# Designs tried in a protein design run: peptides against a protein of PDB entry 2ODG. Part 50

Target 1, 89 residues: chain A of PDB entry 2ODG
Amino acid sequence: MTTSQKHRDFVAEPMGEKPVGSLAGIGEVLGKKLEERGFDKAYVVLGQFLVLKKDEDLFREWLKDTCGANAKQSRDCFGCLREWCDAFL

## One batch from the design tools (peptide; made by RFdiffusion4, then SolubleMPNN)

Design b2_p19_1_s1 (from b2_p19_1, 10 letters changed)
Fold by OpenDDE base, seed 4:
Structure b2_p19_1_s1 (fold): chain B 89 residues (1-89), chain A 19 residues (1-19)
Amino acid sequence: as target 1 above (89 residues)
Amino acid sequence: SEEKKLIEEGVKKAKELLK
């Protein structure tokens, strides 16, 4: 499958203090909902991804339940974190 | 899933301790 420029920008460098909205699949609407739940930085969502042992089904279900992400949004976000981890973890 | 529920409970408890 193809990726977005947003995805490529995220996976190209250490995420540092990037906001949660910098993750592929996470726009302003989902980002705001995540921030309200305490997930204000991309690295906090990374933490959840790792706690779930990088499991796609568990992570995408969590994201859906937490902020209402649809299938494409959760797929894009999962792929973004997976490829970032492949490069930097 | 049950695994997700247990993890989320742990995360919630951890966040409370950090307040």
Scores: peptide ipSAE 0.030, ipTM 0.594, DockQ to the pose 0.065
Fold by OpenDDE base, seed 3:
Structure b2_p19_1_s1 (fold): chain B 89 residues (1-89), chain A 19 residues (1-19)
Amino acid sequence: as target 1 above (89 residues)
Amino acid sequence: SEEKKLIEEGVKKAKELLK
């Protein structure tokens, strides 16, 4: 149950205009795929997270289907958004 | 715009997962 520094950096402050690649679990490859689908900012992915009512299974499935995220990547991304929302939403 | 269309398609897909 450990988090990455990338996760900690993201959840520590308002996300503002941070790019989608700033999300934990979203590296260069997934970030580019998300951008190609119109998800260029982290807050756009946050939007999908919220539309899915913060449901872990639904969000992780969506992320997998949208950009090919594996289990760890989708878990890291979900956790990142969940904890950010707990702090700032 | 194309970007708007992509976002709308994403939202639609997300809503379908809620069914």
Scores: peptide ipSAE 0.162, ipTM 0.722, DockQ to the pose 0.148
Fold by OpenDDE base, seed 1:
Structure b2_p19_1_s1 (fold): chain B 89 residues (1-89), chain A 19 residues (1-19)
Amino acid sequence: as target 1 above (89 residues)
Amino acid sequence: SEEKKLIEEGVKKAKELLK
């Protein structure tokens, strides 16, 4: 399916110290909630993604429960991390 | 899910240890 420019910008390069808000699907509202829970950098969310063994359902459910992400936001975030891992991991 | 719950509990504990 189609992706956003935000997605393409994220998956094109090493994520380094990028903030959590740089992830596709994570806007200012969700980003603030994630930061309050200790997920301030994109790589911390990547860590959760990997601990969940890259499972889409588990990750998207976690994201919903953690910051209130809706279906599209969790889908975009999952796809962003999946494709980044395919390129760099 | 139960798996998610166990992992989240572990993450919480790990974060507390890093304080």
Scores: peptide ipSAE 0.033, ipTM 0.606, DockQ to the pose 0.065
Fold by OpenDDE base, seed 5:
Structure b2_p19_1_s1 (fold): chain B 89 residues (1-89), chain A 19 residues (1-19)
Amino acid sequence: as target 1 above (89 residues)
Amino acid sequence: SEEKKLIEEGVKKAKELLK
Protein backbone atom coordinates (compact mmCIF):
# COMPACT_ATOMS: atom_id res chain seq x y z
CA MET B 1 0.00 0.00 0.00
CA THR B 2 1.12 3.53 -0.72
CA THR B 3 1.13 6.16 1.96
CA SER B 4 -0.33 9.63 1.92
CA GLN B 5 1.63 12.81 1.92
CA LYS B 6 0.19 13.43 5.36
CA HIS B 7 1.76 10.20 6.53
CA ARG B 8 5.09 11.05 4.97
CA ASP B 9 5.07 14.50 6.48
CA PHE B 10 4.41 13.09 9.93
CA VAL B 11 6.97 10.32 9.94
CA ALA B 12 9.71 12.50 8.52
CA GLU B 13 10.38 14.53 11.65
CA PRO B 14 9.98 14.55 15.42
CA MET B 15 6.34 15.07 16.21
CA GLY B 16 6.88 17.62 18.94
CA GLU B 17 3.67 19.43 19.73
CA LYS B 18 1.84 18.47 16.57
CA PRO B 19 -1.90 18.31 17.03
CA VAL B 20 -3.67 14.99 16.98
CA GLY B 21 -5.05 15.89 13.59
CA SER B 22 -1.57 15.66 12.12
CA LEU B 23 -1.73 11.88 12.37
CA ALA B 24 -2.51 10.05 9.18
CA GLY B 25 -6.04 8.75 9.24
CA ILE B 26 -7.16 11.41 11.69
CA GLY B 27 -9.21 14.06 9.96
CA GLU B 28 -11.17 16.89 11.44
CA VAL B 29 -14.04 14.71 12.61
CA LEU B 30 -11.92 12.14 14.40
CA GLY B 31 -9.55 14.80 15.60
CA LYS B 32 -12.33 16.69 17.32
CA LYS B 33 -13.59 13.55 18.97
CA LEU B 34 -10.13 12.70 20.22
CA GLU B 35 -9.64 16.21 21.50
CA GLU B 36 -12.92 15.97 23.39
CA ARG B 37 -11.49 12.93 25.14
CA GLY B 38 -8.33 14.79 26.10
CA PHE B 39 -6.19 13.57 23.23
CA ASP B 40 -5.33 16.90 21.69
CA LYS B 41 -1.72 16.22 20.76
CA ALA B 42 -0.31 13.48 18.60
CA TYR B 43 2.05 12.50 21.40
CA VAL B 44 -0.88 11.71 23.69
CA VAL B 45 -2.14 9.20 21.16
CA LEU B 46 1.42 7.97 20.82
CA GLY B 47 1.27 7.35 24.55
CA GLN B 48 -1.71 5.06 24.10
CA PHE B 49 0.03 3.34 21.24
CA LEU B 50 2.95 2.63 23.54
CA VAL B 51 0.75 1.57 26.47
CA LEU B 52 -0.73 -0.98 24.12
CA LYS B 53 2.78 -2.19 23.36
CA LYS B 54 2.56 -1.11 19.74
CA ASP B 55 0.04 -3.86 19.08
CA GLU B 56 -1.86 -3.14 15.90
CA ASP B 57 -5.10 -4.88 16.77
CA LEU B 58 -5.28 -3.41 20.24
CA PHE B 59 -4.47 0.09 19.11
CA ARG B 60 -6.87 0.05 16.22
CA GLU B 61 -9.60 -1.26 18.48
CA TRP B 62 -8.87 1.44 21.01
CA LEU B 63 -8.96 4.10 18.35
CA LYS B 64 -12.23 2.80 16.98
CA ASP B 65 -13.78 2.72 20.44
CA THR B 66 -12.49 6.15 21.32
CA CYS B 67 -13.32 8.17 18.25
CA GLY B 68 -15.16 5.90 15.85
CA ALA B 69 -12.31 5.43 13.42
CA ASN B 70 -13.05 3.06 10.58
CA ALA B 71 -10.70 0.35 9.38
CA LYS B 72 -8.78 2.54 6.98
CA GLN B 73 -8.49 5.42 9.40
CA SER B 74 -7.23 3.21 12.19
CA ARG B 75 -4.83 1.45 9.84
CA ASP B 76 -3.45 4.73 8.59
CA CYS B 77 -3.06 6.05 12.09
CA PHE B 78 -1.39 2.89 13.31
CA GLY B 79 0.99 2.84 10.39
CA CYS B 80 1.83 6.46 10.94
CA LEU B 81 2.76 5.90 14.57
CA ARG B 82 4.56 2.64 13.88
CA GLU B 83 6.78 4.16 11.26
CA TRP B 84 7.39 7.24 13.34
CA CYS B 85 8.48 5.06 16.23
CA ASP B 86 10.72 3.01 13.99
CA ALA B 87 12.47 6.19 12.99
CA PHE B 88 12.62 8.07 16.26
CA LEU B 89 12.26 5.78 19.24
CA SER A 1 -8.63 18.28 36.45
CA GLU A 2 -11.15 17.53 33.77
CA GLU A 3 -8.41 16.85 31.27
CA LYS A 4 -6.72 14.41 33.60
CA LYS A 5 -9.97 12.58 34.12
CA LEU A 6 -10.51 12.27 30.40
CA ILE A 7 -7.03 10.94 29.82
CA GLU A 8 -7.36 8.51 32.70
CA GLU A 9 -10.50 7.13 31.16
CA GLY A 10 -8.72 6.74 27.86
CA VAL A 11 -5.79 5.00 29.46
CA LYS A 12 -8.09 2.75 31.42
CA LYS A 13 -9.81 1.75 28.23
CA ALA A 14 -6.51 0.91 26.63
CA LYS A 15 -5.32 -1.08 29.61
CA GLU A 16 -8.49 -3.12 29.58
CA LEU A 17 -7.59 -4.29 26.10
CA LEU A 18 -4.39 -5.77 27.47
CA LYS A 19 -6.31 -8.28 29.58
Scores: peptide ipSAE 0.301, ipTM 0.821, DockQ to the pose 0.125

Design b2_p19_1_s2 (from b2_p19_1, 9 letters changed)
Fold by OpenDDE base, seed 5:
Structure b2_p19_1_s2 (fold): chain B 89 residues (1-89), chain A 19 residues (1-19)
Amino acid sequence: as target 1 above (89 residues)
Amino acid sequence: SEEKKLVEEGVKKAKELLK
């Protein structure tokens, strides 16, 4: 599988204050839903990812339950955070 | 499992902080 430019842009540098919508797989619709749940920054979602011990199934299920992400969206988001962590954590 | 239970509890706590 190939990654999107959005993914590459995200994993290439420190996360900082990037909005949740900067995560691969998270578009405007999912981003707004996440923001409504308090996940306004990418680092908040990162926090959840880490609380779930980087478990793919747990994270993707959480993302689906939280904002309605489909399989591709949750996969893209998980991969984005995983690779970011591999680079910077 | 116990691990999953702990994770679930952690998630709950995290969510509470975001309310």
Scores: peptide ipSAE 0.031, ipTM 0.595, DockQ to the pose 0.108
Fold by OpenDDE base, seed 2:
Structure b2_p19_1_s2 (fold): chain B 89 residues (1-89), chain A 19 residues (1-19)
Amino acid sequence: as target 1 above (89 residues)
Amino acid sequence: SEEKKLVEEGVKKAKELLK
């Protein structure tokens, strides 16, 4: 499957202090919900991804439960973090 | 802080999925 430009932009460089909304699959709606739950930075979501041992099913379930992400949104977000980790972790 | 509490709750939820 193809990736978005947003995905490519995110995985191309260290994430630093990027907001959670910079993650692929995380638009304004999901971003605001994540921020309301204390997940305001992309690296905080990265932390959850790592706590879940990079497991796709677990992470996507967590994301759905946390902010209401649908299947495509959770897939895009997972893929974004997976490929970022492959490049920088 | 409240933010810290929210993050900790998220961590707990994530860890529950590992069981």
Scores: peptide ipSAE 0.238, ipTM 0.781, DockQ to the pose 0.126
Fold by OpenDDE base, seed 3:
Structure b2_p19_1_s2 (fold): chain B 89 residues (1-89), chain A 19 residues (1-19)
Amino acid sequence: as target 1 above (89 residues)
Amino acid sequence: SEEKKLVEEGVKKAKELLK
């Protein structure tokens, strides 16, 4: 599998208070929808990822239901958070 | 650390949003 530069940039450093749009797979459209639902920072989406115990199916289904993410977008977002956690948690 | 605090806050906020 290959990753995007956006993915690599995100997993390379602590996320701090980066916006949700900094997550791989999350563009402006999905980011706005997530923000409207209260997920206004990347670390809140990370929180959801951890609450779901890093379960890929549960997280990707949640993301689809919450903001309409397609399969690639949810896969990219999940992978981004998984690899960030492997590096920093 | 700042990062640890944000992770903890993110978990807390996510749980609240699920309710």
Scores: peptide ipSAE 0.714, ipTM 0.937, DockQ to the pose 0.895
Fold by OpenDDE base, seed 1:
Structure b2_p19_1_s2 (fold): chain B 89 residues (1-89), chain A 19 residues (1-19)
Amino acid sequence: as target 1 above (89 residues)
Amino acid sequence: SEEKKLVEEGVKKAKELLK
């Protein structure tokens, strides 16, 4: 499988205060919905990812339920966080 | 698994709190 430049930019460095929209798979529409639910920073979504014990199915379902992410968007977001954790956690 | 089920229940509860 291939990754986007957005994915590569995210996983290459500490995420710091990056907005939720910096996550692969999270565009303007999904980002706005996540922000309205209190998930304004990428690290808040990371927190949810970790609380769910990095489980792909649980995380992707949560993302779908929370902001309406489709299969590709949730896959891209999950992969982004997984690879970031592999590098920095 | 039972662990997975507990996490799922927590997620549901968390979603309610975010409303």
Scores: peptide ipSAE 0.057, ipTM 0.652, DockQ to the pose 0.080

Design b2_p19_1_s3 (from b2_p19_1, 12 letters changed)
Fold by OpenDDE base, seed 4:
Structure b2_p19_1_s3 (fold): chain B 89 residues (1-89), chain A 19 residues (1-19)
Amino acid sequence: as target 1 above (89 residues)
Amino acid sequence: SREQELIQEGIKKAKELLK
């Protein structure tokens, strides 16, 4: 599958204090909903990804339940975190 | 599974604490 420039920008460097909206698949609408639930930084979502043991189905379901992400958005977000972890974890 | 249930419970609690 192809990736976006947003994905490539995120996986290229340590995420530090990047906002949740910097994750691929997370736009302004989903970002606002995540922030309202306490997920204001990308590393907080990374935490959930790791707690779920990097399981794709569980993470994508969690993201859908938390902010209403559709299939493409959750797939893009999962892929973004998976590849970031492969590079830096 | 039991493991999945425990993880989801933890995530739910974490979400509430973060709000």
Scores: peptide ipSAE 0.210, ipTM 0.778, DockQ to the pose 0.085
Fold by OpenDDE base, seed 2:
Structure b2_p19_1_s3 (fold): chain B 89 residues (1-89), chain A 19 residues (1-19)
Amino acid sequence: as target 1 above (89 residues)
Amino acid sequence: SREQELIQEGIKKAKELLK
């Protein structure tokens, strides 16, 4: 599978204070829903990713339950965080 | 705070998936 430029931009550098919407797969709609649930920064979602021990199925299920992400959106978001962690964690 | 409650709820949901 190919990645988006948004994915490449995110995994290329430390995430710092980037908003949740900077994550691949998280557009304006999902970003707003996540923010309403307290997940305003990408690193807060990273926290959930780590709590779930980087498990793809669990994280994607959590994301779907939390903000209504579809299969592609959750896949893109998971891949984004996985590759970021591989580079920087 | 409300924000703290929302975050804790999110964490709780995630942790339940590990069971």
Scores: peptide ipSAE 0.306, ipTM 0.828, DockQ to the pose 0.145
Fold by OpenDDE base, seed 5:
Structure b2_p19_1_s3 (fold): chain B 89 residues (1-89), chain A 19 residues (1-19)
Amino acid sequence: as target 1 above (89 residues)
Amino acid sequence: SREQELIQEGIKKAKELLK
């Protein structure tokens, strides 16, 4: 499968203070919901990803339960964080 | 699993603290 430009842009550099909406799979709707739950920065979601030990099933389920992400959105977000971690963590 | 349950509990608590 090919990745989106949004994914490529995110995994290309340290995430710093990037907003949660910069994550692949996270648009305005999901981003707003995540922000309402305290996940306003991409690094906060990264934290959950790491707390969940980078487990795909756990993370995707968490994301779904937290903001209503569908299968593609959660897959894109997981892949984005996984590849970012592979490069920078 | 027990581990998954603990992780989910922790995440829930973390979310509550962040609100």
Scores: peptide ipSAE 0.223, ipTM 0.789, DockQ to the pose 0.084
Fold by OpenDDE base, seed 3:
Structure b2_p19_1_s3 (fold): chain B 89 residues (1-89), chain A 19 residues (1-19)
Amino acid sequence: as target 1 above (89 residues)
Amino acid sequence: SREQELIQEGIKKAKELLK
């Protein structure tokens, strides 16, 4: 699969205090919706990813239900977190 | 706090998916 530069930038370094909008697949619209639900930092969404035991289907369903992410957005976000975890967790 | 409540709702929703 081909990844975006946004994905590559995210997975290349510790995420620290990066905002939720720094996640691949999460643009301004989805980012605002996530922030309204308390998920303002990328690491909070990471926490949800881990609570769901890194399960792709469950995470993507949760993301869709929480902020309205479409299939591509949820896939990009999942892939971003998976690869970050492979490198740093 | 309201923020904590929102986060807990999100976590609760995810936990339901694990069942």
Scores: peptide ipSAE 0.309, ipTM 0.829, DockQ to the pose 0.125

Design b2_p19_1_s4 (from b2_p19_1, 7 letters changed)
Fold by OpenDDE base, seed 2:
Structure b2_p19_1_s4 (fold): chain B 89 residues (1-89), chain A 19 residues (1-19)
Amino acid sequence: as target 1 above (89 residues)
Amino acid sequence: SKEKELIEKGVEKAKELLE
């Protein structure tokens, strides 16, 4: 499967203080919902990804429950964090 | 704080998924 430029931009460098909306699959709608739940930075979502032991099904379910992400959005977000971790963790 | 509460709930949800 192909990735978006947004994905490539995110996985290419340390995420630092990037906002949650920088994650692939997280647009303005989902980003705002995540921010309302306290997940304003990409690294906070990364934290949840790690708590869930990088499990795809668990993370995607969590993301869906938290912000209403659909299958594509959760897949894109998971892939973004997985590949970032592969590079930098 | 309210922010802390929200994060704690998020973490709790994640932990429940591991059970």
Scores: peptide ipSAE 0.348, ipTM 0.848, DockQ to the pose 0.124
Fold by OpenDDE base, seed 5:
Structure b2_p19_1_s4 (fold): chain B 89 residues (1-89), chain A 19 residues (1-19)
Amino acid sequence: as target 1 above (89 residues)
Amino acid sequence: SKEKELIEKGVEKAKELLE
């Protein structure tokens, strides 16, 4: 699978204060739902990703349960965070 | 999963401690 430009833009640099909507797979709808749950910044979702020990199944399930992400959205988001961590952690 | 549930409960507890 090829990645989106959104993915490439995110993994290319430190995420800093980027909003949650900057994550690949997270559009406006999912972003709003995440923000309502306190996940307003990408780094907050990163925190959950790390708490879940970078486990794909756990993270994707959490994302689905939290904001209703479908399989592609959760996969894109997971891949985005995984590759970011590979580069910067 | 059970593991996910435990982790989520832990995260929630941590959040409460930070409040």
Scores: peptide ipSAE 0.236, ipTM 0.806, DockQ to the pose 0.063
Fold by OpenDDE base, seed 3:
Structure b2_p19_1_s4 (fold): chain B 89 residues (1-89), chain A 19 residues (1-19)
Amino acid sequence: as target 1 above (89 residues)
Amino acid sequence: SKEKELIEKGVEKAKELLE
């Protein structure tokens, strides 16, 4: 398994108030859709991840249904949050 | 910490958005 530089940059430090678009797998298009639904910061998507008890299938399905993320985008986003939590939560 | 506060805020906001 390989990760992107975007993933590595995100999991390397506390996320603070980073925008939702800073998450791996979330580009400008998906980011704007998430923001329109109220998920305007990365920490809100983290909140959803935690509310779903870090369940991969539930989170990835939610992301797909909420912003139209494809399989790779949802996998990248899930992995990004999982590894961030392993490091900082 | 500020980070802890944001995580808690994110959880609460996410719960509200799911309602």
Scores: peptide ipSAE 0.721, ipTM 0.943, DockQ to the pose 0.910
Fold by OpenDDE base, seed 1:
Structure b2_p19_1_s4 (fold): chain B 89 residues (1-89), chain A 19 residues (1-19)
Amino acid sequence: as target 1 above (89 residues)
Amino acid sequence: SKEKELIEKGVEKAKELLE
């Protein structure tokens, strides 16, 4: 299994003020739902990722519960944040 | 603020998953 260009673009640099929709696995639909819940920036979701101690199962469950992400979407998003953290955290 | 409340709820949900 390979990563998307969207993933590569995200993990390649500090995320700064990138919108939540910049995260791999987070398309327009999920992005809007996350924004409605206050998670408008990628770094806010990163915060949740860190609160959950980078645990894949917990984060993916949270993401599913929060915005309805499916298995692939949550996997892609988790992988995106994990690899970003490996590079910059 | 409303935004703060939403974020706090999100954090709370995350913390509950850790229990």
Scores: peptide ipSAE 0.355, ipTM 0.853, DockQ to the pose 0.147

Design b2_p19_2_s1 (from b2_p19_2, 12 letters changed)
Fold by OpenDDE base, seed 1:
Formats: C-alpha cells, sequence, structure tokens
Structure b2_p19_2_s1 (fold): chain B 89 residues (1-89), chain A 19 residues (1-19)
C-alpha cells in the first residue's frame, strides 16, 4: 500500500518532541482530542503503542475509542508507528 | 483484551485526576 508524505517524513528521523499531530492519520481534529486526553506528543502515543505490544487490532481499537479515529486514520497511525519502530527501536 | 482494558482504565483514571 502507498503511504503519505506525512508518513514518510515521520518515519525518516528520530521522533524527538514532535507533536501528536505529526503522526500520519492524525489531523487537527484528532490531534486536539488526543491532546485534551493527555496525549500531546507523538512519543506518548508511541508509549501506548508499545504497552499494547505493537498489536494492530488493539492499538487501532484504542485509538478509535480515545479520539474517534476511523479505519483509515487508525491504519495510517499504526503503520506510521510500526515503521518508525522498525527503523529506530 | 486485558491489555486494552488496562490501558483504557489508566486513561480514565488520569482524566478523573485532572478534574
Amino acid sequence: as target 1 above (89 residues)
Amino acid sequence: SPALEKAKKALEEWEKEKK
């Protein structure tokens, strides 16, 4: 499957202090909802991804329940974190 | 799953603390 430039930009370098909105699939609407619930940085969402043992179904369900992400948004976000971890973790 | 529910409960507890 093809990826967005946003995805490629995220997975190409260390995460650092990037905001949650820098994750693929996370636009301004979802980003604000995540920030309101304490997930302001991408690395906080990464933490949840790791706590869920990198499981796609669990993470995508969590993201849906947490901020209302649809199937495409959760897929994009999961893929973004998975590929980042493959490169840097 | 237990892992998902655990994660969700932690979030709820955090939100309650912030109120």
Scores: peptide ipSAE 0.036, ipTM 0.597, DockQ to the pose 0.128
Fold by OpenDDE base, seed 2:
Structure b2_p19_2_s1 (fold): chain B 89 residues (1-89), chain A 19 residues (1-19)
Amino acid sequence: as target 1 above (89 residues)
Amino acid sequence: SPALEKAKKALEEWEKEKK
């Protein structure tokens, strides 16, 4: 499947202090919910992704349970972090 | 799964500490 420009922009460079909303699949609604749970930076969500050993099913289920992400949103977010890690981790 | 349950428990503890 094709990726969004948002995905391409994120995976192209070190994430540094980018906000959680910079992750593909994470819009204004999900971003606010994640921030309320303490996930204000993209690297905090990256941390959870790594704690779950990069497992797609576990991460997508976690994201759904944490902020209400739907299937597309969780897929986009997972793919974004997976490809970022492939490039920089 | 055990991994997911552990992650959820950590999140719950974080939320308690944040409040």
Scores: peptide ipSAE 0.035, ipTM 0.595, DockQ to the pose 0.125
Fold by OpenDDE base, seed 3:
Structure b2_p19_2_s1 (fold): chain B 89 residues (1-89), chain A 19 residues (1-19)
Amino acid sequence: as target 1 above (89 residues)
Amino acid sequence: SPALEKAKKALEEWEKEKK
C-alpha cells in the first residue's frame, strides 16, 4: 500500500530525539495526548512497540487505549515504526 | 494479552511518577 511523505521522512533516517509527533499517524491531537502520558519522544513509543514484541494488534490496541488513535492512525504509526526498525534496528 | 497488560501497568506507574 501507499505511504505518506511523513512516513517516508521518518523511516529514512535515524530517529534521534524526534518528537512523538514525527511518527506517521500521530498528529497534533494525538501527540499532545501522548506527551501528557509521558511519551514525548518518538523513541519512547518505539520502546512500547518493542515491549509488545512488535505485534501489530497489541501495539495498535495500546495506542488506541493510550491516546484514542483510530484505526488509520494506529496503522500508520505501526507501519512507521515497523519499517524504521527494519531499516535501522 | 499478558504483554498488553504489562505495558499498561508500566504506563500507569510512569504516570504516577510524573504526577
Scores: peptide ipSAE 0.045, ipTM 0.607, DockQ to the pose 0.148
Fold by OpenDDE base, seed 5:
Structure b2_p19_2_s1 (fold): chain B 89 residues (1-89), chain A 19 residues (1-19)
Amino acid sequence: as target 1 above (89 residues)
Amino acid sequence: SPALEKAKKALEEWEKEKK
């Protein structure tokens, strides 16, 4: 499958202080929900991703349960963080 | 901080549901 430009933009550079909405699969709706739950920065979600040991099923389930992400959104977000970690972690 | 407390609550709730 092809990736979005949003994905490519995110994985191409250090994460820094990017907002949670910068993650692929995380739009305005999901972003606001995540922010309300304390996940305002992309690196906070990265933290959860790492706590879950980069496990796709666990992360995607967490994301779904936390902000209501659908299958595509959670897949995009997972892929975004996975590839970012492969490049920078 | 408010963000930390919110995050802790969210994680705690999720962990409870998974058990």
Scores: peptide ipSAE 0.053, ipTM 0.580, DockQ to the pose 0.298

Design b2_p19_2_s2 (from b2_p19_2, 9 letters changed)
Fold by OpenDDE base, seed 3:
Structure b2_p19_2_s2 (fold): chain B 89 residues (1-89), chain A 19 residues (1-19)
Amino acid sequence: as target 1 above (89 residues)
Amino acid sequence: SEALKLAEKSLEEWKKEKE
């Protein structure tokens, strides 16, 4: 499968202080919901991703339950974090 | 920070829900 430019931009460099909305699959709507739950930075979501041991099902379920992400959005977000970790962690 | 507290609360609530 192919990835978005947003995905490619995110996985290409250290995420630093990038906002949560910079994650692939996380648009303005989901980003705002995540921010309301305390996930203002991409690295906070990364933290949860790592706490869940990089488990795809658990992470995608969490994301869905937390901000209402659909299957594609959660897949894109998971893939984004997975590939970022493969490159930089 | 308030953001951390809020995030932790959300995570704990989710974990509890899945028990």
Scores: peptide ipSAE 0.106, ipTM 0.675, DockQ to the pose 0.327
Fold by OpenDDE base, seed 2:
Structure b2_p19_2_s2 (fold): chain B 89 residues (1-89), chain A 19 residues (1-19)
Amino acid sequence: as target 1 above (89 residues)
Amino acid sequence: SEALKLAEKSLEEWKKEKE
């Protein structure tokens, strides 16, 4: 499958202080819901991704339960963090 | 911070739901 430009932009560089909405699959609606739960920065979501041992099923389930992400959104977000970690972690 | 407290609460609630 192909990736979005948003994905490519995120995985290409250190994430620094990028907002949670910079993650692939996280649009304005999901971003606002994540921010309301304290996940305002992409690195906070990265933290949860790492705590879950990079497990795809657990992370995607968590994302769905936390902000209502659908299958494509959670897949895109997971892939974004996985590939970022492969490059920089 | 408030953000940390919210995130921690959210994570703890999710963990309890899934155990």
Scores: peptide ipSAE 0.106, ipTM 0.675, DockQ to the pose 0.316
Fold by OpenDDE base, seed 5:
Structure b2_p19_2_s2 (fold): chain B 89 residues (1-89), chain A 19 residues (1-19)
Amino acid sequence: as target 1 above (89 residues)
Amino acid sequence: SEALKLAEKSLEEWKKEKE
């Protein structure tokens, strides 16, 4: 499996104030839903990722329940945050 | 902020649902 350019772009640099939609797997549809729930920035989702102790199953379940992410979307988002943390956290 | 409160509410609801 290969990662998307969106993934590579995200994990390549500090997160800063990037919008939630910058996360791999989070398109406009999921991004809007997340924003409606208060997750407007990628770092807010990162916060939840960390609160869940970086657990893949818990995070992906949360993402699915929160914005309706499918398996690929949640996997991409998880992988994006995992690799970002490996690089910068 | 409104965004923070909204996110906290969402998280709390999710956590309670999983209890």
Scores: peptide ipSAE 0.113, ipTM 0.672, DockQ to the pose 0.315
Fold by OpenDDE base, seed 4:
Structure b2_p19_2_s2 (fold): chain B 89 residues (1-89), chain A 19 residues (1-19)
Amino acid sequence: as target 1 above (89 residues)
Amino acid sequence: SEALKLAEKSLEEWKKEKE
């Protein structure tokens, strides 16, 4: 399967202060919900991803429980962070 | 899941410790 341009743009460079909405799979609706829960920057979600030891099932479950992400959204977000970490961590 | 609950509990306890 293919990735989106949004995914490719995110994994291509250090994330710095990028907003949470820069993550693949995180649109305006999910982004606002994450921000309301204190996850305003992509690196805060990265922190949760790392605390969960990069486990796909746990992270995708967390994302669903936190902002209501569906299967595709959580898959895209997980893949985005996994590939970013492979490149920069 | 129980694993998720443990992770969340640890994070919350850590945050409270730093307050």
Scores: peptide ipSAE 0.030, ipTM 0.578, DockQ to the pose 0.104

